Peptides against a protein of PDB entry 8YR4. Designs and how they scored, part 44

Target 1, 309 residues: chain A of PDB entry 8YR4
Amino acid sequence: PRGSPALQLVVLICLGLMGLERALNVLVPIFYRNIVNLLTEKAPWNSLAWTVTSYVFLKFLQGGGTGSTGFVSNLRTFLWIRVQQFTSRRVELLIFSHLHELSLRWHLGRRTGEVLRIADRGTSSVTGLLSYLVFNVIPTLADIIIGIIYFSMFFNAWFGLIVFLCMSLYLTLTIVVTEWRTKFRRAMNTQENATRARAVDSLLNFETVKYYNAESYEVERYREAIIKYQGLEWKSSASLVLLNQTQNLVIGLGLLAGSLLCAYFVTEQKLQVGDYVLFGTYIIQLYMPLNWFGTYYRMIQTNFIDMEN

## One batch from the design tools (peptide; aimed at target 1 R185 R298)

Design b2_p19_7_s4 (made by RFdiffusion4, then SolubleMPNN; from b2_p19_7, 10 letters changed)
Fold by OpenDDE base, seed 4:
Structure b2_p19_7_s4 (fold): chain B 309 residues (1-309), chain A 19 residues (1-19)
Amino acid sequence: as target 1 above (309 residues)
Amino acid sequence: LREEIRAELEREQQRELLE
C-alpha cells in the first residue's frame, strides 16, 4: 500500500502473524509428541500438566490446523480488512478511470448496467485472487516445504521423500482433476443461466403465454431445461466426489507408507512412540488446508477468466 | 423492468459464485 505508512505497518504485522502460524504448525505436533512420550515414560504430573497446558494454548492459537479458525488467523484477517478495503478501492478507481478513457463508441454500444457489472467483476476478481494467493495458497505451500525440511532433518531423508512425493502427486492430481472439472462446471453454469433466462422470459411474457394458452408448452420447455441442467449438475457433483476421493487416496497412501516406515523405525528404537504420533498428526494437519486447495485453484482460474472477458 | 430484473438476477448469480 503506497502512501499510508499505517497500512504498511499492518501488512508487516500480518506477514509476521503468517510466520507465527507456520511456526505453530511445526510446534503443535512437537508438543503433542512430547505429551505422548511423557505419558509413555510415566512422567511426573507437574511436567505433564505444563506440557498439556502449553499444547492446548498453542492449539488455540493455531485453530485446529485449518489455518482459518485460529486466533492468530482471525487476528490477521481482522487487521487485513483495512488493507483489503484500500486495495479494493484502488482497483475500483483504476477500473473506473479506465472506463472513462474508453471511446464513446464503446459506451454507446454497452448498457450502463453491463459496464458496472464488468467493473464489479474486475474488482472482485482481482481482490479475491490476491486474498486467496496470499492467505491460503502461499501459506499451504510454505507449510508443505517446512514439513519436508522438518522430516528430512529430524527424521530419515526417506520421510521427507515420502511427504514430497505425496504432496507433489496430490497437488498435480488436484490441478489436473480441477481443470477437467472446470469444464463440467462451466457447462452447468451456462445451462443454469439459460434455464433461468427461459423462466424469466416466460414469466415476463405471462400475458402473451396466457393469451395463446401456451402454459403447458412453457412448463414442458422449462422441465426439459431442468432435466438438461440436472444432467450437467450430476456430472459436476460426481467430478467433485472423484476429486475428493482421489485426494483422499493419495493422502491415505502417503500416510500408510510413512506410518509403516515410522513404525519400523520405532521397532528399531531409532524413533520414539511419540514420533509416530507426530508424523500422523502432521500429515493430517497438512491435509486439512490442502483439501480446500482444489477450490482455491478453481477460484483462481475463474477469476483469471473473468478478467480476460 | 425486464432489464432491471435481469441485472438483479445476474447480481444474485454473481454472489452465489463468490460464496
Scores: peptide ipSAE 0.006, ipTM 0.381, DockQ to the pose 0.213
OpenDDE base, seeds 1, 2, 3, 5: peptide ipSAE 0.005, 0.006, 0.005, 0.014; ipTM 0.353, 0.352, 0.335, 0.477; seed 5 fails the geometry check

Design b2_p19_8 (made by RFdiffusion4)
Pose (drawn by RFdiffusion4):
Structure b2_p19_8 (pose): chain A 309 residues (1-309), chain P 19 residues (1-19)
Amino acid sequence: as target 1 above (309 residues)
Amino acid sequence: SAWQEYIKEELAKITPAAD
């Protein structure tokens, strides 16, 4: 925000809260391991109670599910509401003030609905791009790196390889499958628009009664168009299911390899009982934000082209 | 008309694609 000083402070607080969320993401599974290790060694009730209370408090600060739930990141959403309102207003006003100064030939040439759709989509694109990228992409790529470092240094050497290979395969397969699926989705959207146009045309022209008893003919054409649309929709949704299955398979293989290696190491007195639940919880925690990357890829590309327009 | 109502009902069944 170029103008107001009160909003730069809010931006800095939001970035600090993002850092704190990353720290909590690292901290909470460590406290879960400490609780399990204290529980297995018959610890008195005092230290166990205090540690349990602290763990519960940390789980409350972190998202109880999917990271979009915690008290942190919600304070962030609140402050970001206040900040993103300013950018939206500024961009809309700049577009509106520029559209009223162009010459007449320009306005006589182009329609109004198309020009206004471009402007609205542009403002939305800038806002969405800022929100998606800064607050949902970079924090996840930071979480993956932090986890790789933690497992490779403080846990063992092999688990770094396990997490690295699993996440690399996950990202690569997600991008590869996403481009194909985008092609299918565009093919389906064009036919959907054509079907809607045919239905609107058949409704507007109540001449079907005049030039024939052609109600059946208009119904038949509409059915054919619906069938074509349904075929394209089935293809697109089947592609979506495949993407989901491949992502789940990759995470499952990573979890299986990590769990087996951790169990074997615990039986050989190299690791403690809590390290098993640490690995499991952290792998699930990494998986939860990764579920929404094909959508982020699609939306970033679309919003980039829209902002360029 | 009955044929227009039919088309309207079938058109209402069209929903946005899943993400």

Design b2_p19_8_s1 (made by RFdiffusion4, then SolubleMPNN; from b2_p19_8, 13 letters changed)
Fold by OpenDDE base, seed 3:
Structure b2_p19_8_s1 (fold): chain B 309 residues (1-309), chain A 19 residues (1-19)
Amino acid sequence: as target 1 above (309 residues)
Amino acid sequence: SEAHEEIQRALATLRPPPE
């Protein structure tokens, strides 16, 4: 936001809070490890109680591991409302000004309601895309990189390699399967619009339909259109289940390989029992936002297509 | 027509917004 130093400061504070969320995603598993190690060593109650209290406080700041419900995330979202409103208003005014510069012939050929709907879709698509990129995609990629660095430095290079291979395979399969799935979703949406148009045309022409006693014929045509839609919807839904299952298998294989390697190093006394719990907890924390990555990638693709039209 | 917008709104409310 070039025009307001106050909004620039809010953006910098939001970026600082995003950095704090990344630090919490590393610290929470570390404190949980320390609790497990202190319990295993039968450490004195005072040290254990302090570590547990610190862990619960950090977990409150982080939230449920999704990064969306923690105190820091809520504070970031709250501060960002003003920046989003400023950006939305600026995009809306730019689209509105551009529509007024368009020839009267373009406005006479399109109903005013269609023009406003195109403007609203354009504004929503741009503001949505920017918000999803900044708050979901970039932080998730940062957490993966931080995870690879952390495991490579504090465990062994083999753990960093397992996380790297697992996340690279996960992202690649997510992109490939989402691109394949997008064809089925486009076909579904086209058939949905055609089914809706038939229903609207039949209802607007209800007098003509009654005059010809064609009610049964229009209902049967609508039923056939619904069956055709449901066949495409099933393909879209089945492709989503296939995506989710493929993602779950990749994470499961990464978790298995890393957990076996961690268990081996615990038996060699190179790692503690708490480090095994840390690895499992950290991989689950990386997995939670990645479940939404296919949705984000699809929203990005949809918003690009809606901007080209 | 207002009727076309009402039918479109009614058909839009019957579908949960895509999460």
Scores: peptide ipSAE 0.012, ipTM 0.406, DockQ to the pose 0.158
OpenDDE base, seeds 1, 2, 4, 5: peptide ipSAE 0.008, 0.008, 0.010, 0.020; ipTM 0.402, 0.436, 0.431, 0.563; seed 5 fails the geometry check

Design b2_p19_8_s2 (made by RFdiffusion4, then SolubleMPNN; from b2_p19_8, 12 letters changed)
Fold by OpenDDE base, seed 1:
Structure b2_p19_8_s2 (fold): chain B 309 residues (1-309), chain A 19 residues (1-19)
Amino acid sequence: as target 1 above (309 residues)
Amino acid sequence: TEAHEEIKKELSTIKPPPE
């Protein structure tokens, strides 16, 4: 943000908090491993109690993982409200100024409420897109890279390869299926807007419709538009179920392969029981934000399209 | 017309739930 050093400092603090979230995503599984190892070794209560207290404190800071309401995530979201409001207001004023420079004929043909809705969609789209890129997409990609590096350095290279292959396959399938799904969602949204426009036009002309006793005809036309919408909505919803099921299969296969390999290394006494629990916990933490990746990619695509129109 | 602004206001409050 140009012009406010206070907002620039808030952005730097938010970036620092994002770095802290990445550190917590590595530390929380490590501390959980250490608890399980100390329990297995029957360690003295003082060491166990200190490690458990430290784990619970780190888990409070992290929350339920990436995308959960942890203390650090809540603090970041709270500080970001002012930055979002500044960005939104700046984009809104730029769009509003540009609309005032447009011809009087454009303003006479478009009702003020449609112009405001286009401006509000444009501002929401830009601000939403930036927030999703900075707070969801980039952190998720960073967590995957950190996870691959961690498993490659502290586990056998085979674990890093499994995580790399599973995450690469998951991301590729998520992008491909989401891009395919975007066609169905665009068709649904176009038909929703057409159905809404017919309802608004019928309601505006309600006196004329009542005068000609054409109420039954307008209701039947609206019903046909709803049936067409519901047919497109079903395709959109079915495509979402297919995406979620494909993602669940990739996760299940990755978790199975990695868990079996980890169990084998524990049986060979090369890893401890805590390392098995670490792997399972860390993989689940990486997959939690990935469930939203398809939604974020779709929102980014929708917002790009809404900016081009 | 006031009725058109009220219908637009009611229809604007139906924000689709953020998926």
Scores: peptide ipSAE 0.022, ipTM 0.467, DockQ to the pose 0.138
OpenDDE base, seeds 2, 3, 4, 5: peptide ipSAE 0.021, 0.017, 0.021, 0.016; ipTM 0.435, 0.482, 0.439, 0.472; seeds 3, 5 fail the geometry check

Design b2_p19_8_s3 (made by RFdiffusion4, then SolubleMPNN; from b2_p19_8, 10 letters changed)
Fold by OpenDDE base, seed 3:
Structure b2_p19_8_s3 (fold): chain B 309 residues (1-309), chain A 19 residues (1-19)
Amino acid sequence: as target 1 above (309 residues)
Amino acid sequence: SKAHEEILEELSKIKPPPE
């Protein structure tokens, strides 16, 4: 943000908090491994209690339960509110200024309320998209890279290769299936708009419909439009289930291959029982943000299309 | 007219469930 040193400092603090989240994503599995190893070795209570307390504190900072936001993520989101509001207001004022420069004929041809609504949708979509890119997409890619490096250095090159192949295949299939799904979503949205336009036209012409006693005909025509919409909605929803299942299979195969390899190295006494648990928990932690990657990619594509129209 | 704009505005506030 040009012109506010305070907002620049907030952006730098948010970037620092993002770095801390990446460190926590590595440390939490390590501390969990250490607990399992200490329990297996029947270590003294003082060492175990300190490690458990440290793990719970790090887990509170990270969050990462199903639906639980960690303290660091909440603090980042809180600090970012002011940056988002500044950016939103700047985009709204630019659009509003541009609308005032447009000819009176353009304002008369488009209902002023519809223009303002397009402007508000445009501003919210752009600011939302930028926030999702910065806070979800980039951190997820960073966590994958950190994961590959960590497993390659501390386990074996084979674990790093499994994670690399699994995540590369996951991302590639997510993109390809999402691009395929975008066709069904566009067809659904076009049919939704057409169904809505028919309902609006029928309701605006209600006097004419009553005069000709055509209420039953308009209801049947609307029913046919709904059935056609639901057929496209089903294709969109079924394609989402296919995406989620494909993603689950790729992660499941990666988890299977890595877990079998880890179990083998534990039997050879090259790894401890805690390292087996670490691998499983770390892969699940990488998977949780990746489930949202398809949604983010769709939001990116939708917002680009909505800006081109 | 107004009731239809309100219905259309409410229908537009129905965020599709996050996919």
Scores: peptide ipSAE 0.019, ipTM 0.457, DockQ to the pose 0.153
OpenDDE base, seeds 1, 2, 4, 5: peptide ipSAE 0.013, 0.008, 0.016, 0.014; ipTM 0.421, 0.401, 0.407, 0.500

Design b2_p19_8_s4 (made by RFdiffusion4, then SolubleMPNN; from b2_p19_8, 10 letters changed)
Fold by OpenDDE base, seed 1:
Structure b2_p19_8_s4 (fold): chain B 309 residues (1-309), chain A 19 residues (1-19)
Amino acid sequence: as target 1 above (309 residues)
Amino acid sequence: SPAHEEILKELAKIKPPPL
């Protein structure tokens, strides 16, 4: 944010905390591996207790992974509230100033409450987009790259290749299927707005509708508009289920291939039992923020469609 | 019209909050 050195420092601290989350995403599986190896080797209780205590502390800092209520994530979210509020207010004031520069005819044609709602949607859209890019997209891409490097260096090049192919296919299918879904969501939102406008116009003219005893006719026309909306809503919801299922299948296949390869290398005594658990845990941790990717990309698309209307 | 703002407020309450 230009103009507040205090908010710039808060942004730098939040970026530092985001870097700490990346380190925790690597360290937590490593410490969990070490616990499983120490248990398998029947190591002395003092070494085991120290490693378990260290793991639980790191897991408290991380939480359930990126997008969960971990201490570092909560601290980052708390510090970011002031940055988000500053950005939101700046966008809202820019939209409001621009609306005041628009012609009096535009203000007479659009009721002040609709203009304010468009401004609020536009502000929420931009702030939601920025928060999503900074807190979910960039961190998830960083975790994938770190994961590929880690598995390629400390395991075998085959594990790095499985993670690369799985995550590349997952991201590509997520983008392609979500772009396909955008058409259904645009049609749904357009029909929602048309159905709402018709309901508002009928209710504003209720005296005229009552004078002509046309109440049953207006109700039937509203029912037809709702049925048309629900047909588009069903297509949007069904396309979401298809996206989620496609994502689940890609991750399931990647987890299966990598878990079988880990189990094979453990059987050959090239890897320990802890390394099998590390791979499974790390892939599940990568999946958690990626599942949110489909949800927030939908939010982004809704927000762009709500800004275009 | 105050009636239109009231109708818009009631219709805004029916819209589930954006997730």
Scores: peptide ipSAE 0.018, ipTM 0.556, DockQ to the pose 0.125
OpenDDE base, seeds 2, 3, 4, 5: peptide ipSAE 0.012, 0.011, 0.010, 0.017; ipTM 0.479, 0.522, 0.462, 0.616

## One batch from the design tools (peptide; aimed at target 1 N244 N291)

Design b2_p20_1 (made by RFdiffusion4)
Pose (drawn by RFdiffusion4):
Structure b2_p20_1 (pose): chain A 309 residues (1-309), chain P 20 residues (1-20)
Amino acid sequence: as target 1 above (309 residues)
Amino acid sequence: ASALVAAQNAAFLAVMAAVV
């Protein structure tokens, strides 16, 4: 924010809260390991109670689920509401002030609905791009790297390889399948618009009664168009199911390999009992944000082209 | 289809939790 000082402080607080969320993401599974290790060795009730309370508090600060739930990141959403309102207003006002100064030939040439749709979509695109990228993409790519470092240095060497290969395969397959699916989605959207147009045309022109008893003909054409649309929709949604299945298979294979290796190492007195639940929890924690990357890829590309317009 | 995707994901997470 160029103008106001009160908002730069809020931006800095939001970035600090994002860092704190990354720290909590690292910290919570460590406390879960510590609790399990203390539990297996018959520890007194005092230290166990205090450690349990601390773990619960950390789980409360971190998202109880999917990271979009914690007290942190919600304070962020609140402050970001206050900040993103300023950018939205400024961009809308700049567009509106520019549209009122263009010459007459320009206004006589283009329609109003198209020009206004471009502006609205542009403002929404800038806002969404800032939010998606800064608060949902980079933090996750940072979480993957931090996890790789933690497992490769503080846990063992092989688990770094396991996490690296799993996440690399996940991202590659997600991008590859997403481009194909986008082609299918566009193909389906065009037909959906054509079907709506046919229905609107048949409704507006109550001449069907005059030039024939052509109600049946208008109904038949509508059915044919609906069938064509449904075929294209089935293709698109089946592609979506395939994407979800391949992502789940990749995470499952990574979990299986990591769990088997951890169990074997625990039986050989190399790792403690808590390391198993540490690995499991951390793998699930990494998986949860990764579930929405094909959508982020699609939305970032669309918003980029819209901002360019 | 969206309902199926959601069910598949819930079942996969349930299995992961059981393993853990």

Design b2_p20_1_s1 (made by RFdiffusion4, then SolubleMPNN; from b2_p20_1, 16 letters changed)
Fold by OpenDDE base, seed 1:
Structure b2_p20_1_s1 (fold): chain B 309 residues (1-309), chain A 20 residues (1-20)
Amino acid sequence: as target 1 above (309 residues)
Amino acid sequence: AQEEIQRQQEEFLRKWLELL
């Protein structure tokens, strides 16, 4: 970003965080292997507990294997918001300036295609949401119930309780934080519509703006509207990062509690090393669809808000 | 989350490609 040394530093930090994500992708499997080896060797509990805690901490930093939900990825996404906003604003102003150089005849021909495409996006989004609810949300809830039953029957009842509490807390926090975010999304959409209305009004009055040489004044009004929009967009995007980080924390705590309990029962010869691997794999498998649930619950709410307008 | 960011990026890129 030319003109802001602070944003250039943020870009460098984000690149450094991307490098750290790559290092975590190598370290996490290594620590997992080390846990399996320590369990096989019947190592002292203190060494095992330290290695498990270190693994879960690294897994919290990495996230659920997609990289997108880990602490490092959330921090990168949070820092990148300002860089994206700077780039977006610069592009929107370049486009708006270029649209004010184009003839009125060009605008009349494209408007019909843009309105049609907005309508098609609305209808395709609703159909996609219904398909997602049926094919991903309902199966994921079934997989959670099956998982709780499985761990309660084949493991100690404490494992079923940990999974139940972890998944219940995850779902509850996902709903509550998403409902809280909807207020920021509504405010953002209202300001986006107001900013778009100003751009459309300026373009419809193009001949008058050109006659009075008011192009610079309309560009500055549009810039102020974009800055106001970006203030609301930042709150929306930051609230999304907070949701993802809250979800990652809940899964991290569940993984910590369950992994320590598994490791303890393996040391007491009540469980096998394979059972530890199974628990860790199954919790990560449940997390992957649940992370999408938070995304699609937001899309559902967005589509309802976009249909109310 | 990544699909929403990627979808926002694709919508932004699509809005960009439609404006070019």
Scores: peptide ipSAE 0.009, ipTM 0.429, DockQ to the pose 0.021
OpenDDE base, seeds 2, 3, 4, 5: peptide ipSAE 0.000, 0.000, 0.005, 0.008; ipTM 0.342, 0.305, 0.274, 0.395; seeds 2, 5 fail the geometry check

Design b2_p20_1_s2 (made by RFdiffusion4, then SolubleMPNN; from b2_p20_1, 17 letters changed)
Fold by OpenDDE base, seed 3:
Structure b2_p20_1_s2 (fold): chain B 309 residues (1-309), chain A 20 residues (1-20)
Amino acid sequence: as target 1 above (309 residues)
Amino acid sequence: ALQQIEEEQKEFLELAKKLL
């Protein structure tokens, strides 16, 4: 971003965080291997517990595979909001200024067909996402139930309880935080529509704006409307990062509790090293579809709020 | 993949915003 040293620093920090994500992608498998080796060697509990805790902390920073947002990714996304807003505002103002240089006849000819095309794309996207949710939510809920039953029967009732509490808390917090963020999304969309209506009104009055040489005034008024919109957009985007981080924290705590308990039972020779690998893999497999579900539910809720207005 | 879908959806929303 040319002209803001603060935003350039944020970009450099985001690049540094991307480098840290690459380091975590190497370190997490190494620590996981080290846990498996320590379990195989029957290492002392203190060394094992330290390595497990370090692994779970690194996994919390990384996130759980494709589509799971770790703390580092969430921090990057949070910092990037201001860079995106600067770029968006600059592009919107350049487009709006250029639209005031174009002839009135160019604007009148596009208006009706393009609004309809966006409505049709919105409805088709919502329908596709709803179908995807129905076909992915039901299997994911089934996999959670199967997982609770499996861990309760083949491991111990404590593992089934950890999975149950972790998934129930994850789902409950996902719903509650999503309902909370809906207020910010509705406020953002209402302000977006008001900002767009002002742009359309200015473009319909193009002849009057040109007659009075008021182009700079209309651009400034549009900039103020964008700044108000971006204040609400920041709350919406920050609430999304908070949701992802809350989800990551719940899974991290479930993974910590279950991994420590599994490691303890392996040290007591009640479980095998393979059972530790199974538990960690299964929790990550349950988490991935739920995170996708949260993302798609967020997109559908966005599109429904965008259609209600 | 999800960043690419969020970027493709942002590009689609920016393309939808450029089409509006």
Scores: peptide ipSAE 0.007, ipTM 0.382, DockQ to the pose 0.021
OpenDDE base, seeds 1, 2, 4, 5: peptide ipSAE 0.010, 0.005, 0.006, 0.007; ipTM 0.335, 0.339, 0.344, 0.394; seeds 1, 2, 5 fail the geometry check

Design b2_p20_1_s3 (made by RFdiffusion4, then SolubleMPNN; from b2_p20_1, 15 letters changed)
Fold by OpenDDE base, seed 1:
Structure b2_p20_1_s3 (fold): chain B 309 residues (1-309), chain A 20 residues (1-20)
Amino acid sequence: as target 1 above (309 residues)
Amino acid sequence: ALEEIKRQQQEFLEQMRSLL
């Protein structure tokens, strides 16, 4: 943010915390591996207790699981609130200034509330998109690259290849299936707007409808529009289930291939039991933000479609 | 209604971000 050195410092701190999250994403699986190896070797209690305590502390900083953000992520999100508010306000003021430049035709149309509503939607969409790109997309891509490098250096090159192929296929299918789904969502939104417009027109003309006793005809016409909408809604929802299931299958196949390869190398004494657990833990950690990617990419596309309408 | 759905989606995302 130009003009506030305090907010620039907060951005730098948030970037530093993002770097720390990347380090934690590597360290947490390593410490978990070390616990499993120490348990397998029947290591002395002091070494085990120190490693477990360190792991739990790192896991608290990282977070993990569905709906548990780590302390570092929460601190980053908290510090970012002021930067987000500054960005939103700047976008709102730019939109508002631009609307004032367009003002003569706009003021004559009495659509002031509708345009302010579009402006607020636009601001929220842009700010949400930027926050999503910075805090989810870029970090997830970084974690994938770090994962490929880590597995290629510390494991056999085959593990790096499995992770690369799995994540590349996952991302590609996510994009392609989501772009395909956008067509169903656009059709759904168009039919929703048409159904609403018909209901509003019928209600505005209620005197004419009542004069001709046409209430039953208007109700049946509205029912047909609802049925058509629900058919499009079903296609949208079914396409979402298909996306989620496809994503789950790709991750499941990657996890299967890598887990079998880990198990094989453990049987050959080339890897330890902890390395098997590390691989599974690390793949699950990569999957979590990618699962959110499908949700937010849908939200972004929604917000764009809803600005086009 | 699209705003109410977006607001509900944002509130749901903020609720999911507050539950996260």
Scores: peptide ipSAE 0.000, ipTM 0.346, DockQ to the pose 0.046
OpenDDE base, seeds 2, 3, 4, 5: peptide ipSAE 0.005, 0.006, 0.000, 0.000; ipTM 0.329, 0.318, 0.285, 0.325; seeds 2, 3 fail the geometry check

Design b2_p20_1_s4 (made by RFdiffusion4, then SolubleMPNN; from b2_p20_1, 15 letters changed)
Fold by OpenDDE base, seed 4:
Structure b2_p20_1_s4 (fold): chain B 309 residues (1-309), chain A 20 residues (1-20)
Amino acid sequence: as target 1 above (309 residues)
Amino acid sequence: AEELIRQQQKEFLEQALQLL
């Protein structure tokens, strides 16, 4: 944010809080491992109680691994409101200034309400995209990299490789399947707009429709347009389920491969039982933000497609 | 017009990324 040192400080604090979230994402599984090991060793109650209390406190700060519900994440989101408002206002003013620079012929050919709706959708899309990239994409990529490094150093290079392959395949399939889905969404949105336009035109011409007793004809044409829309909506929704299921299968296969390998190393006494639990917990913690990644990437694409029409 | 809006959105996105 150029021009406000106070907002720059807030951005730095938010980046510091994001760094703290990354540290928590590593520490929470480690403390959970330590609890399992202490339980296995039948450690003294005082040591166990302190470790459990510390784990619960860290888990409260982390917010259950969803990345959005933790105390640190909520504090970051709260502090970011002013930065987001500054960015939104600046984008709105740039769009508005640009609209005033456009030719009179462009303004005469469009209804002012439609232009303002495009501008508002533009601002919301850009601001949403930036907030999403900064608060979900970058942190998730950082957690993946930290995870690969952690598992490669403290377990075996094979675990780091499994996480790398699983996450790379997950991201690649997410992008490819989402780009494929974009075609169905564009077709759906185009048909939705056409269906809405027909309904609006029929209602605006109500007097003419009534004069010709064409009400039944307009209703049937609207029904046909709805059926065509629903056929495209089904393809969009089915493609979403396919994306989610593909993502779930990739994570499931990665979890299976890594869990089997971890179980093998536990049987060889190279790893402890707590390390098995750590691996499973950490992979699930990586999956939650990535599942949100699929959701928000879809939302971003929706907003861009809704502006193309 | 739509392609111009898309180009402007890309330029605004790039400018917004530079404003971070």
Scores: peptide ipSAE 0.007, ipTM 0.314, DockQ to the pose 0.019
OpenDDE base, seeds 1, 2, 3, 5: peptide ipSAE 0.000, 0.005, 0.000, 0.000; ipTM 0.342, 0.342, 0.368, 0.347; seed 2 fails the geometry check

